# Peptides against a protein of PDB entry 3B8E: the designs that were tried, part 18

Target 1, 230 residues: chain A of PDB entry 3B8E
Amino acid sequence: PFLIFIIANIPLPLGTVTILCIDLGTDMVPAISLAYEQAESDIMKRQPRNPKTDKLVNEQLISMAYGQIGMIQALGGFFTYFVILAENGFLPIHLLGLRVNWDDRWINDVEDSYGQQWTYEQRKIVEFTCHTPFFVTIVVVQWADLVICKTRRNSVFQQGMKNKILIFGLFEETALAAFLSYCPGMGVALRMYPLKPTWWFCAFPYSLLIFVYDEVRKLIIRRRPGGWVE

## One batch from the design tools (peptide; made by RFdiffusion4, then SolubleMPNN)

Design b1_p9_8_s2 (from b1_p9_8, 7 letters changed)
Fold by OpenDDE base, seed 1:
Parts: C-alpha cells; sequence; structure tokens
Structure b1_p9_8_s2 (fold): chain B 230 residues (1-230), chain A 9 residues (1-9)
C-alpha cells in the first residue's frame, strides 16, 4: 500500500494508525489460527518422516499463503479507495500525481475530474473518509480469505467453524473495525471518520470475485494436477 | 451533473 502511494503520488489511502491496527490487530489472529489448524492437522496425521523439513515446508506454505492474502487485501482496500474517490468526483487517472497539490494547505482550488474546486479542508475530509472504509474492506476481505483457505485443505464441513480461535479472530477484527469506525473522537484522534453501514458491503463483490477465482483455480488444479496454476 | 459530495457522514 505504501509503495503505491509513493509510486503513483496519490492521496494517502491509509493513515499510519490504520496500518498499525491492520498489522497488529487483524493480521495476528488469522496467522495464529492458521498455525493452530496446521498443528492440529499434523497431530492427527502420522508423525512427519523429517519434522524439521516438514515444518520448514509448512512455514513456507503459510508464509506464501499469508503473502498472497495480504496482496489480495491490499487490492481490495485500493478498490474501495478508488470507488469512494470516484463517487466524490476524483477518477483514478486524475489521482495520479495529485498528492502534491492535495496535501498543500494553501491550494484551495484543486479541481476534481468534473471541474469542481475543492478546498484543503474538503479534500482532507474525503481523504480521512477513505481510511475507515479501507480498513473495513481489509477486514471483510479477510473473512472471505479465511473461509477460502479452509476450503483449500479440507471441505468446509470437516474443518469449518469448529476452530474457536478463528471465530474469535473474526469477532475481534469486526469489533475493532466497529470501534475504530463508530467510537466518538476517532475522526480527530485517528483521522478515521465514521463509516456508513452501507460501505461494509463495498468489499463483498470483491470477496465474491476472489472466491470464484479460487474455486476456478481449484477446479483447474483438480483437472490438471501439477499444472502452472499451483 | 457534478456528483454531490457525499461525505460519509
Amino acid sequence: as target 1 above (230 residues)
Amino acid sequence: PVPELVPLR
């Protein structure tokens, strides 16, 4: 996310506090849940022939899966960011290189894609309005990704909602998202303005697309074991 | 039509 901000010179999609909340709040519990689920699956399987190599392979698989999930989450967040800004008159192409003028408090006539002039205060309200939906989008996409990850290893019915740690993690992420979105003073303290409940659904089409893509990927892998899609 | 600034208020 930060790399795209630097390369594209777009208005800041995520505040430092939101990044910290993602890294410390949302990513840790899913990672722990996946580690426990893998440990339970390994305990129920015959002892690995080489515990060190099998552990390293498992850690690499977890790291790759986590990296892919993180990229998907970032894409979902940026999708929501671009949708919000487009609905407020700033098309994605117009945002490229706009950061310098956007962040200048002395420029009060920044034009949107439709020729409307925006004051510094108005721009910052829209920017900070994007922070909360970006965070919420990551949480909602993470719900879908966690469900998808479970369906890759075993049927949802065998390894599904029985993982109490996963359910607790999903609840914690949702509670944190609700707290940051609706607690009084979060707009001033964290630059996260209150989110309309409708924006929680902005990530759902993206989550559905990821789900469909993953199911198609699984179908291809099942039809062509050892193909380039693995 | 200029889309109304819908502040997510």
Scores: peptide ipSAE 0.024, ipTM 0.564, DockQ to the pose 0.108; fails the geometry check
Fold by OpenDDE base, seed 2:
Structure b1_p9_8_s2 (fold): chain B 230 residues (1-230), chain A 9 residues (1-9)
Amino acid sequence: as target 1 above (230 residues)
Amino acid sequence: PVPELVPLR
């Protein structure tokens, strides 16, 4: 998120402190959950493996999975960010390069995509209104990603929710999202304004698309063992 | 009360 903010010079989609909360609060428990699940899957296969080679392969696979999840999370967050800004008159193309004028408190006539002028105060309200749903969107996308990552080849419907650590992680990140979104003072402390409950659903279409895409991917893998999609 | 998005004028 921060890289796109710098490169594209768009209004800040997510505050630095909020990013730290994501990295430390939402990513750590899922990471542990995935590590345990991979270990359990490997133990169940009972093939004599070379411990050194297999550890390296597992570390690479875990790293790739986390990298992919992180990219998907960022895409989901930006989706919500662009939806909110578009609904407030700022189309994605108009946001490119806008940060300089957006962050200038002395410019009170920044025009949106429709020619409406926005004061500094109004712009900051919209900006900080984006922070909370961006974070919540990451959590909602993580629900899908964690469920998807449970198996490489099997459908979620076949594997079920047997990983207790995964379930615990889902509850913890959801509780954290609710706390950061609705606890008094979070708007001042984290620049996270309270979110209407309806905005929790903004990421659901995106999460569903990811889920469907991965289920199709897994179906292809099951039908064509040894394909390039592994 | 939860703040609303800034309405378009």
Scores: peptide ipSAE 0.016, ipTM 0.567, DockQ to the pose 0.127
Fold by OpenDDE base, seed 5:
Structure b1_p9_8_s2 (fold): chain B 230 residues (1-230), chain A 9 residues (1-9)
Amino acid sequence: as target 1 above (230 residues)
Amino acid sequence: PVPELVPLR
């Protein structure tokens, strides 16, 4: 998120507080779930022919899968950001290089893509309105990730305790998203303004993309047993 | 007009 902010000079898509909430609030449960999946893979697989190399390969595969999922999550967040700004009159092309004027408190006549002038206060309201749905988008995309993990685990004889952790994670993430989005004072304290319920649905195409991605991955694994994609 | 994304309370 910060790299695109620096390179494209667009209005800030994700606040520092929102990033902290993602890192500390939403990413912990997926990380725990992955750690348990690794532990089961080590128990359920027949003695690896070469324990050192097979562990390294499995760690690399998990790291790559997590990295790919993280990229799709980020894309989902940015999609939501661009949709919100476009609905408010700022087309994606117009946002390129706009940050300098956007963040200037003394410029109260920043024009959108349709020639409407925006005050500094109005611009900041829209910007902070983007932070909340970016976070919510990540949570909704993570629902898909957790469901996929549950499906993988169900195929690997995973005990009921792991399913409870995944379900707990879904509730925790959703509760956190609702709290940050709708609790009074969050706009002032965290610069996370409340969003309309319709914005929760903006992430659904990306959740579907993750499901499709994982099904394709599973198909590849099934067709090439022993391939590097496990 | 800023689209009513957030009800200006």
Scores: peptide ipSAE 0.024, ipTM 0.581, DockQ to the pose 0.090
Fold by OpenDDE base, seed 3:
Structure b1_p9_8_s2 (fold): chain B 230 residues (1-230), chain A 9 residues (1-9)
Amino acid sequence: as target 1 above (230 residues)
Amino acid sequence: PVPELVPLR
């Protein structure tokens, strides 16, 4: 999120501290999953694979998978960000390069896509209004990822423990999202305003798209084993 | 119609 903020010069979609919370929360689940997978692999008398090469391959595969999931989650967050800003008069194209004027306290007549003028205070309210639902959207998209992981045929039996770790991680992230969204003072400390329950559903269309995409991907893999989609 | 600020509260 911060990289896109710098590159596209859009209004800040998510606070740095909140990003750190996401990164820490999201990185813990992979780390724990890796630790348990290694423990299960050691318990399963698998033939002596070359421990150095196989560990490296597994770590790379896991890192790549989590990297892809993280990108999809970020896309979901940005989807919600753009929806909120569009509903408040700022179309996505209009946001490109707007940061300079957006963050200028002395400019109180920034026009939206419809010609409405926005004061600095109004702009900051909208900006901070995006932070909470962005975070919540990531959590909701992660729920979809959980469902996707459960629908992987070969993974359900092998991923029994992984699913428990994933569920635990998602529970922690949901609890963190609720805490950051509704704890008093978070609006000032983290620039996260309280979220209406309706905004929890903003990510659902995107989560559904991810689900459909994964099902289509699985169908393609099943029909064409060894294809580029693997 | 000009979109109004949609509060999350």
Scores: peptide ipSAE 0.026, ipTM 0.613, DockQ to the pose 0.110

Design b1_p9_8_s3 (from b1_p9_8, 7 letters changed)
Fold by OpenDDE base, seed 1:
Structure b1_p9_8_s3 (fold): chain B 230 residues (1-230), chain A 9 residues (1-9)
Amino acid sequence: as target 1 above (230 residues)
Amino acid sequence: PLPVLVPLL
C-alpha cells in the first residue's frame, strides 16, 4: 500500500494496524498449519535437495510468491479499495494526487467526482471504511494462497484436504477477521469500521483466480518437467 | 503475508 500511496498520492489504502492484524493475527495459524501437511505422493521418487547448490528459497519461489501470487493478492485489495471509494463518490482517476488535500484536517471542502464536498472527518470515515474490507480481501485471497501452498507439484485434488490443522487455520483466520470487522469499538480501537457483508464477496474472483492459476501451473509442471514454469 | 505485503507496500 505504501509504494502506491507515495507514487500515486492516493488516500491510504491499508493502515498499519490492519497490516499488523494480518501479520500477527490472521496468517500465523495458517502458516504454522503447513508444518503438519502430508508429504506429496511422489516425494520418494524425487531426489533429495542438494544443500550446496539448491537454495531453500530460489528465484522461482520468489517469482511465484511475490511476483505472481502476491501481485494478484495486491490487485484484489486495491480493487476492493477502488470500488468502495467509487461507491462513495471518488472515482479512481480523481484519487490520483488527492492525498495532500485528503490528509489536511483544515480542508473541509474536498470535492468528490460528483462535486460533493467532504469534511475531514467524513473523509477519514471513508478511508477507515476502506481499511477493513481491504483486510478482509487479503484474508479471502489468503484462503487460496494457503490451499495452493499444500503442494509444490501435485494438484490439491490429488493431495486432498486431510490436514485438520490447516482447516482449523482457515476457520480461525476467518473468525478473527469477522471479529475484528464487527466487534463493537473496533472503529475506535483499531480504526477498523465495520464492513457490509457484501464486501466479503469482492475478493472471491481473485481467490478463485489464484487457485486456478496455481493448479494450471502445477498441471504444466507435471506434464512438462523441467520447463521454465517449474 | 510477506509475499502479499511487499506488493501491497
Scores: peptide ipSAE 0.037, ipTM 0.774, DockQ to the pose 0.020; fails the geometry check
Fold by OpenDDE base, seed 4:
Structure b1_p9_8_s3 (fold): chain B 230 residues (1-230), chain A 9 residues (1-9)
Amino acid sequence: as target 1 above (230 residues)
Amino acid sequence: PLPVLVPLL
């Protein structure tokens, strides 16, 4: 979000506080829960990793986590952001370079894509209205990310959903996301205005895409050991 | 995870 905010000079897609709520809030219990995941059925049949040559975090893992899954997650967030702004009269093309005037409190006549003028207060309301659904979008795509992280090679259907701590983490992060989104005063405290329940569904295609993408990847690895996808 | 955060930065 912040990189695109700088590069494209668009209104801030996700606030720093909401990012911290993801990093330190919704993602903590899920991440810890992975430590309790059952070993993959074939793990004891694999040769031990050489600690001197084989890194725990290799280029393939970085590429998968940051370059592939992380990009799909970012696209999901930005999709939600652009949809909300478009519904409020700001088409994606009009957002490019708009930040300068958007963030200027002395400009109260910023035009949308339809020639409607927006006061600074109105613009900040719609901006902070975008932050909550963007945050929730990240939580929804994190469901898929967490589930795919259960295994390196085996399908989630082979591994199953037996990790009760992970299941608890999914419910906890969702409950926390709902709390942060709907608790009275969050608009003042966190600049997170309540979202319509429909916005929870905007990320579902991306969450499904992440899941299917990783399952296909794992399927390829299982069928073609030693491939570039491994 | 932290990987989500870097694209979110």
Scores: peptide ipSAE 0.039, ipTM 0.770, DockQ to the pose 0.019
Fold by OpenDDE base, seed 2:
Structure b1_p9_8_s3 (fold): chain B 230 residues (1-230), chain A 9 residues (1-9)
Amino acid sequence: as target 1 above (230 residues)
Amino acid sequence: PLPVLVPLL
């Protein structure tokens, strides 16, 4: 979010505090839970990695994690952000370059796409109203990311959901996200204003897309061993 | 995790 905030000069999509809540809050237990995942049924049929030539973090893993899945996650977050701002009168085109006036506390007449004037305080309420749903959007797409990380080759349907620690992690991160979003005083403490329950659903298409995308990828790997996708 | 953050950042 921060790169687009700088490049496009849009109102801040996701606050630094909300980013810390993702990194140190919602992601930790899910990430640890993967250490308890059962080995894939075919793991003993695979040759061991060559420690001299094969990197643990290779270009393919980086491409998948950051270049593919991470981009879909970012798109989900930005979709939620643009929908919320559009519902508050700020169309996506109008947001380009708006940051300069948006962040100026002395400008109290910033116009939206419909000619309505917004005070600094009103603008900051809308901005912080975007931060919480963006955060929740990331949690929802992380459900799919965590589930697809259970396996490298096998379908999640072949592996199953037997890892109780992973299931606990999914509930924990969701409960933490709800706590941070709705607990009284979070608007003051974290700049996380409460979101309408409907905003939880904005990420669902993207979460489904991540899941389907990875399942199709894994299907291709299983059908064409030694392909460029493996 | 880091994969979510870096594209977001």
Scores: peptide ipSAE 0.039, ipTM 0.770, DockQ to the pose 0.020; fails the geometry check
Fold by OpenDDE base, seed 5:
Structure b1_p9_8_s3 (fold): chain B 230 residues (1-230), chain A 9 residues (1-9)
Amino acid sequence: as target 1 above (230 residues)
Amino acid sequence: PLPVLVPLL
């Protein structure tokens, strides 16, 4: 969010505290749970990697993690951000360049797309109101990301959901997200204002897209072994 | 994780 915040000069989409809650909160147990995943059924049919040529982190992994899945996750977060701001009177086009006046404490008459004036305090409430649903959006797309990470080649339907620690991680991250979003005093302590229950659903299309995208990728790999997608 | 963070940055 910070790159687009700098480039497009939009109101801050995600705060430092919410980023820390993702990195140190919701992602830890899910990430640890992957260490307990069962080996894929075809592992004994695969050749061992060449330790001299094959890196553990290769260009394909970077492309998949950052360039494909990470970009879909970011798009999901930004979609939620733009929806919330549009519901509060700020259309996406109006947000371009608005940061300069938005962050100015002395300007109390910033107009929205409908000519309504917003005080600095009102604008900051709306900004922080975007941070919590953006955070929740990331948790919802992380459900799909965690599930697709269970396997490299096999479908999740072939692998199954036998990893009890992963299932626990999905419940834990969701419970933590709900706690941080709705616990009294989180607005003061973390600048996390409570979200409307409807905003939890904004990420669902993107979570489904991540899942379908990876299952299609894995299907292509299984049907056409040795392709550039592997 | 870092992959989620970088697009989020």
Scores: peptide ipSAE 0.039, ipTM 0.777, DockQ to the pose 0.020; fails the geometry check

Design b1_p9_8_s4 (from b1_p9_8, 5 letters changed)
Fold by OpenDDE base, seed 5:
Structure b1_p9_8_s4 (fold): chain B 230 residues (1-230), chain A 9 residues (1-9)
Amino acid sequence: as target 1 above (230 residues)
Amino acid sequence: VPPPLVPLF
């Protein structure tokens, strides 16, 4: 979020508070739940890691986590952001460079793509209205991310959903996201404004894409062991 | 090692 905010000079897509709610709130129980996942059925057929040469965090893991899945997650968040701003009169092209005037509290006549003027207060309401749906979008794409993390090689359909702590984590993160989004006073306390229920669905195509992408990757690995995809 | 969940910035 912040990288694109700096490079493109767009209104802030995701606030610091919402990022903290992800990193310290919704993702904690899901991350811990992976420690309770059952070993894959083929674990005894794999060679042990060489502790002198093989890193726990390698280039393949970084590429998968940040370069592939993380980019799809970011695209999902930005999709929600651009849709909300477009529905409020700000087309994506008009957002480029707009940050300077958007964040200036003394400018009360910032025009949208249709020539409507927006006060500083109105702009900040729209900005914070984007933060909560972006946050919820991340939670929805994290469902798929958590599920694909159950296995490295086997399909989730082969592994099954037997980890009760992981299932609990999925419900907990969703309940927490709903609580933070809809509890009275969250707009004042956390600058998290309530979102329309329709915004929860904006992430679903991206969540499905993450799941399908990883299942196809795993299928390729199973059919062609030792390939560059592994 | 399973891939970690991705922190977003």
Scores: peptide ipSAE 0.030, ipTM 0.715, DockQ to the pose 0.014; fails the geometry check
Fold by OpenDDE base, seed 3:
Structure b1_p9_8_s4 (fold): chain B 230 residues (1-230), chain A 9 residues (1-9)
Amino acid sequence: as target 1 above (230 residues)
Amino acid sequence: VPPPLVPLF
Protein backbone atom coordinates (compact mmCIF):
# COMPACT_ATOMS: atom_id res chain seq x y z
CA PRO B 1 0.00 0.00 0.00
CA PHE B 2 2.56 2.63 1.08
CA LEU B 3 4.88 2.00 -1.91
CA ILE B 4 2.06 2.71 -4.39
CA PHE B 5 1.03 5.74 -2.31
CA ILE B 6 4.56 7.15 -2.81
CA ILE B 7 5.15 6.06 -6.44
CA ALA B 8 1.72 6.98 -7.84
CA ASN B 9 1.09 9.93 -5.45
CA ILE B 10 -2.49 8.75 -4.83
CA PRO B 11 -4.63 9.53 -1.74
CA LEU B 12 -3.63 7.27 1.18
CA PRO B 13 -5.32 3.90 0.50
CA LEU B 14 -4.76 2.41 3.97
CA GLY B 15 -4.12 4.50 7.07
CA THR B 16 -1.35 3.91 9.60
CA VAL B 17 -3.93 3.08 12.28
CA THR B 18 -5.63 0.52 10.03
CA ILE B 19 -2.23 -1.08 9.27
CA LEU B 20 -1.58 -1.35 13.01
CA CYS B 21 -5.04 -2.91 13.48
CA ILE B 22 -4.04 -5.59 10.93
CA ASP B 23 -0.50 -6.23 12.18
CA LEU B 24 -1.29 -6.09 15.93
CA GLY B 25 -5.03 -6.82 15.96
CA THR B 26 -6.53 -9.16 13.39
CA ASP B 27 -3.32 -11.08 12.49
CA MET B 28 -2.07 -12.00 16.00
CA VAL B 29 -4.49 -14.74 17.09
CA PRO B 30 -4.54 -16.37 13.62
CA ALA B 31 -0.72 -16.41 13.51
CA ILE B 32 -0.49 -17.94 17.01
CA SER B 33 -3.13 -20.53 16.06
CA LEU B 34 -0.75 -22.09 13.49
CA ALA B 35 1.45 -23.29 16.37
CA TYR B 36 -1.44 -25.62 17.32
CA GLU B 37 -1.83 -27.11 13.82
CA GLN B 38 -1.39 -30.86 13.47
CA ALA B 39 1.67 -32.11 11.62
CA GLU B 40 1.07 -33.11 8.02
CA SER B 41 0.60 -36.84 7.40
CA ASP B 42 3.88 -37.06 5.45
CA ILE B 43 6.09 -35.19 7.99
CA MET B 44 8.05 -38.36 8.91
CA LYS B 45 8.98 -38.82 5.22
CA ARG B 46 10.71 -35.41 5.11
CA GLN B 47 14.36 -35.04 5.99
CA PRO B 48 15.17 -32.77 8.94
CA ARG B 49 16.22 -29.25 8.01
CA ASN B 50 19.98 -28.84 7.91
CA PRO B 51 20.59 -25.72 10.07
CA LYS B 52 23.88 -25.00 8.23
CA THR B 53 22.48 -24.96 4.67
CA ASP B 54 18.70 -24.60 4.90
CA LYS B 55 17.43 -21.13 5.83
CA LEU B 56 14.23 -20.64 7.84
CA VAL B 57 13.34 -17.82 5.44
CA ASN B 58 14.31 -18.89 1.93
CA GLU B 59 13.60 -17.63 -1.60
CA GLN B 60 10.58 -19.94 -1.92
CA LEU B 61 9.03 -18.52 1.27
CA ILE B 62 9.68 -14.92 0.17
CA SER B 63 8.25 -15.68 -3.29
CA MET B 64 5.13 -17.25 -1.76
CA ALA B 65 4.50 -14.67 1.00
CA TYR B 66 5.44 -11.41 -0.77
CA GLY B 67 5.52 -12.28 -4.47
CA GLN B 68 2.35 -14.38 -4.74
CA ILE B 69 -0.10 -14.23 -1.81
CA GLY B 70 0.86 -10.72 -0.66
CA MET B 71 0.41 -9.38 -4.20
CA ILE B 72 -3.08 -10.91 -4.50
CA GLN B 73 -3.99 -9.40 -1.10
CA ALA B 74 -2.70 -5.99 -2.18
CA LEU B 75 -4.65 -6.21 -5.46
CA GLY B 76 -7.82 -7.01 -3.50
CA GLY B 77 -7.33 -4.01 -1.21
CA PHE B 78 -6.56 -1.65 -4.09
CA PHE B 79 -9.56 -2.93 -6.05
CA THR B 80 -11.83 -2.02 -3.11
CA TYR B 81 -10.10 1.37 -2.78
CA PHE B 82 -10.52 2.24 -6.47
CA VAL B 83 -14.18 1.13 -6.50
CA ILE B 84 -15.04 3.33 -3.50
CA LEU B 85 -13.24 6.36 -4.91
CA ALA B 86 -14.87 5.83 -8.32
CA GLU B 87 -18.31 5.69 -6.64
CA ASN B 88 -17.44 9.03 -5.02
CA GLY B 89 -16.47 10.67 -8.33
CA PHE B 90 -12.71 9.94 -8.44
CA LEU B 91 -11.75 7.67 -11.35
CA PRO B 92 -8.42 5.75 -11.01
CA ILE B 93 -6.60 7.84 -13.65
CA HIS B 94 -7.59 11.08 -11.85
CA LEU B 95 -6.02 9.83 -8.59
CA LEU B 96 -2.50 9.75 -10.10
CA GLY B 97 -0.55 12.70 -8.68
CA LEU B 98 -3.60 13.94 -6.71
CA ARG B 99 -2.05 13.33 -3.23
CA VAL B 100 -0.30 16.72 -3.00
CA ASN B 101 -3.53 18.68 -3.48
CA TRP B 102 -5.62 16.06 -1.66
CA ASP B 103 -3.62 16.38 1.57
CA ASP B 104 -3.42 20.21 1.41
CA ARG B 105 -5.90 21.55 3.98
CA TRP B 106 -5.85 25.02 2.37
CA ILE B 107 -7.13 23.72 -1.00
CA ASN B 108 -10.92 23.41 -0.75
CA ASP B 109 -11.72 23.20 -4.47
CA VAL B 110 -10.11 19.89 -5.55
CA GLU B 111 -12.12 18.68 -8.53
CA ASP B 112 -13.22 15.09 -9.05
CA SER B 113 -13.45 13.36 -12.45
CA TYR B 114 -16.83 15.05 -13.04
CA GLY B 115 -15.78 18.62 -12.14
CA GLN B 116 -17.34 18.58 -8.65
CA GLN B 117 -15.31 20.48 -6.06
CA TRP B 118 -14.36 18.81 -2.77
CA THR B 119 -13.40 20.58 0.45
CA TYR B 120 -10.55 19.25 2.58
CA GLU B 121 -13.05 17.89 5.12
CA GLN B 122 -15.07 16.11 2.43
CA ARG B 123 -11.88 14.57 0.97
CA LYS B 124 -10.79 13.31 4.39
CA ILE B 125 -14.22 11.78 4.98
CA VAL B 126 -14.00 9.83 1.70
CA GLU B 127 -10.37 8.84 2.41
CA PHE B 128 -11.26 7.47 5.85
CA THR B 129 -14.31 5.84 4.26
CA CYS B 130 -11.80 3.96 2.03
CA HIS B 131 -9.56 2.87 4.93
CA THR B 132 -12.19 0.71 6.65
CA PRO B 133 -13.21 -1.32 3.55
CA PHE B 134 -9.53 -1.76 2.63
CA PHE B 135 -8.92 -3.09 6.15
CA VAL B 136 -11.95 -5.42 5.91
CA THR B 137 -10.73 -6.59 2.49
CA ILE B 138 -7.39 -7.57 4.05
CA VAL B 139 -9.19 -9.51 6.81
CA VAL B 140 -11.29 -11.41 4.24
CA VAL B 141 -8.22 -12.37 2.17
CA GLN B 142 -6.44 -13.32 5.43
CA TRP B 143 -9.12 -16.00 5.95
CA ALA B 144 -7.84 -17.76 2.85
CA ASP B 145 -4.19 -17.08 3.74
CA LEU B 146 -4.59 -18.60 7.20
CA VAL B 147 -6.34 -21.68 5.78
CA ILE B 148 -3.66 -22.27 3.11
CA CYS B 149 -0.91 -21.88 5.76
CA LYS B 150 -2.22 -24.99 7.59
CA THR B 151 -0.19 -27.17 5.22
CA ARG B 152 2.87 -26.96 2.98
CA ARG B 153 2.13 -29.90 0.68
CA ASN B 154 -1.16 -31.58 1.61
CA SER B 155 -4.54 -30.17 0.56
CA VAL B 156 -6.64 -28.46 3.25
CA PHE B 157 -9.22 -31.15 2.46
CA GLN B 158 -6.67 -33.81 3.44
CA GLN B 159 -5.61 -31.96 6.61
CA GLY B 160 -9.12 -30.92 7.65
CA MET B 161 -10.27 -28.10 9.95
CA LYS B 162 -9.56 -29.81 13.31
CA ASN B 163 -7.54 -26.96 14.84
CA LYS B 164 -10.05 -25.30 17.19
CA ILE B 165 -7.64 -22.44 17.94
CA LEU B 166 -7.44 -21.61 14.22
CA ILE B 167 -11.25 -21.67 13.92
CA PHE B 168 -11.42 -19.39 16.97
CA GLY B 169 -8.85 -17.08 15.32
CA LEU B 170 -11.02 -16.79 12.17
CA PHE B 171 -14.04 -15.79 14.27
CA GLU B 172 -11.98 -13.46 16.50
CA GLU B 173 -10.39 -11.55 13.60
CA THR B 174 -13.80 -11.21 11.91
CA ALA B 175 -15.49 -10.04 15.12
CA LEU B 176 -12.66 -7.56 15.76
CA ALA B 177 -12.95 -6.28 12.18
CA ALA B 178 -16.72 -5.82 12.63
CA PHE B 179 -16.18 -4.09 16.00
CA LEU B 180 -13.60 -1.67 14.58
CA SER B 181 -15.81 -1.00 11.53
CA TYR B 182 -19.18 -0.44 13.24
CA CYS B 183 -18.64 0.55 16.88
CA PRO B 184 -19.83 4.13 17.49
CA GLY B 185 -16.94 6.59 17.82
CA MET B 186 -14.42 4.55 15.75
CA GLY B 187 -14.49 7.26 13.08
CA VAL B 188 -13.20 9.76 15.67
CA ALA B 189 -10.93 7.41 17.63
CA LEU B 190 -9.32 5.41 14.80
CA ARG B 191 -10.35 7.31 11.63
CA MET B 192 -12.28 4.18 10.64
CA TYR B 193 -15.66 5.23 9.29
CA PRO B 194 -18.43 2.62 9.05
CA LEU B 195 -18.84 0.71 5.78
CA LYS B 196 -21.87 -0.61 3.97
CA PRO B 197 -22.23 -4.39 4.46
CA THR B 198 -21.81 -4.86 0.67
CA TRP B 199 -18.10 -3.93 0.94
CA TRP B 200 -17.40 -7.20 2.79
CA PHE B 201 -18.14 -9.09 -0.43
CA CYS B 202 -15.63 -7.16 -2.60
CA ALA B 203 -12.77 -9.30 -1.25
CA PHE B 204 -14.48 -12.70 -1.72
CA PRO B 205 -13.22 -13.29 -5.29
CA TYR B 206 -9.65 -12.56 -4.13
CA SER B 207 -10.00 -14.81 -1.08
CA LEU B 208 -11.27 -17.60 -3.36
CA LEU B 209 -8.43 -16.92 -5.82
CA ILE B 210 -5.82 -17.27 -3.03
CA PHE B 211 -7.36 -20.55 -1.90
CA VAL B 212 -7.66 -22.04 -5.40
CA TYR B 213 -4.17 -20.85 -6.38
CA ASP B 214 -2.55 -22.51 -3.37
CA GLU B 215 -4.56 -25.74 -3.71
CA VAL B 216 -3.47 -25.97 -7.37
CA ARG B 217 0.15 -25.25 -6.34
CA LYS B 218 0.01 -27.99 -3.71
CA LEU B 219 -1.58 -30.39 -6.21
CA ILE B 220 1.28 -29.77 -8.66
CA ILE B 221 3.87 -30.34 -5.87
CA ARG B 222 2.19 -33.64 -4.90
CA ARG B 223 2.08 -34.85 -8.52
CA ARG B 224 5.58 -33.62 -9.49
CA PRO B 225 7.89 -33.76 -6.45
CA GLY B 226 11.11 -31.76 -6.96
CA GLY B 227 9.55 -29.55 -9.65
CA TRP B 228 10.24 -25.81 -10.08
CA VAL B 229 6.94 -25.01 -8.26
CA GLU B 230 8.20 -26.36 -4.94
CA VAL A 1 8.23 -23.00 9.65
CA PRO A 2 4.79 -21.79 8.63
CA PRO A 3 4.97 -18.84 6.24
CA PRO A 4 4.12 -15.42 7.67
CA LEU A 5 0.43 -14.74 7.14
CA VAL A 6 0.71 -11.12 6.07
CA PRO A 7 3.66 -9.15 4.77
CA LEU A 8 4.35 -6.52 7.45
CA PHE A 9 5.12 -3.92 4.79
Scores: peptide ipSAE 0.020, ipTM 0.598, DockQ to the pose 0.014
Fold by OpenDDE base, seed 2:
Structure b1_p9_8_s4 (fold): chain B 230 residues (1-230), chain A 9 residues (1-9)
Amino acid sequence: as target 1 above (230 residues)
Amino acid sequence: VPPPLVPLF
């Protein structure tokens, strides 16, 4: 998110406080819950890693986490952001380079894609209105991310949903996201303005895409052991 | 300033 904000000079898509709410709030219990996941049925058929040669965080894990899944998550967040801004008169192409004038409090006549003028206050309201839906979008795509992280090779349908702590984590992160989004005073305290309930559904296609993508990946690994996908 | 095209909330 922040890299695109700098490179494209667009209005801030996700606030610093909302990032902290993800990293320290919604993701903490889900991440801990993975420590309680059952071993995969084929784990005893795998050789132990060599601690001298095999890194815990290898290039493949980085490619999957940041290069593939993380990119789909970011696309989901930016999709929600661009939809909200487009509904408010700012088409995606018009946002390129707009940050300088957008963030200037002395410019009260910033035009949207339809020639409507926006005051600084109006622009900040719509910006902060994007932060909460972006945050909620990340939580929704993290449901899929957490579920796919249960296994390296086996399907989630083979592993099942037996980890009660992981199930609790999914409910907890969702309840926390709802609390942070709708509790009175969160707009003042966290700059998290309330969102329409319909915005929760914007991430669902991306959450499904993450799940399907990983299940297909795992299917390929199971059918072609020792392939470049492992 | 004309009202926003869509309600913000």
Scores: peptide ipSAE 0.017, ipTM 0.571, DockQ to the pose 0.185
Fold by OpenDDE base, seed 1:
Structure b1_p9_8_s4 (fold): chain B 230 residues (1-230), chain A 9 residues (1-9)
Amino acid sequence: as target 1 above (230 residues)
Amino acid sequence: VPPPLVPLF
C-alpha cells in the first residue's frame, strides 16, 4: 500500500491506524491458532529440517508469502480502493499524481474525473471511507490465507477443519473487523468510517483466488515432487 | 507454516 502511495502519488489507500488494527488486531489470534494445527498425515514421510542448511524463512517461503499471496492480497485491497474512489467520481487514472493537491488543506476545488469540485473535508471523508473497506478486504483475503497455511503439501480437504482455535480465530477477526467498522465513534477515534455491507463482498473473488491458487499449487507439488513450484 | 502475511507495506 505505502509503496504505491509514494510511487504513484495517489491518495492514501490504507491508513497507519488501519494497518495497526490488522497487525495487532485481526492477525494475532489467527496466527496463534496455527500452533494448534494437527500435523499433516505425511509428516513421517518427510525428512527432518537440517538446521545448518535449511532456513526457517527460505526463498520459497518469501516467494509464496510476499511474492504470490501477498500480491494477490494487495491487488484485492487496491481493487476495493479504486472501486470506492471511482464510485465517488475519481477514476484510477485521475488519482495518479493527485496526492499533492489531495492532501493540501488550502485547496478546496480539487476536481474529480467529472469536473466536480471537492473540498479538503470532503476528500478526507472519502479517503477515510476507503481505509475501512481496504482493511475489511485484507481480513477477507486473510480468511483464505489462514486456511491455506494449515498445510504445506496436503489439501485442506485432506487435513480438514478440525482446529477449533483456528475456527475461533476466523470468527474473532471477522467480529473485530465488524466492530472496528461499525462501532459509533470509530470515525473520530480511528478515522474508520462505516462501510456499506456490499464492500465485504469485493474481496471474495480474491479470497477464492488465493484458496484455489494454493490448492492447485499443493496439487502440483503432490503430483510432481521436486518441481520448480515447490 | 508460512506466517500470515502482515501487510507491512
Scores: peptide ipSAE 0.030, ipTM 0.700, DockQ to the pose 0.016

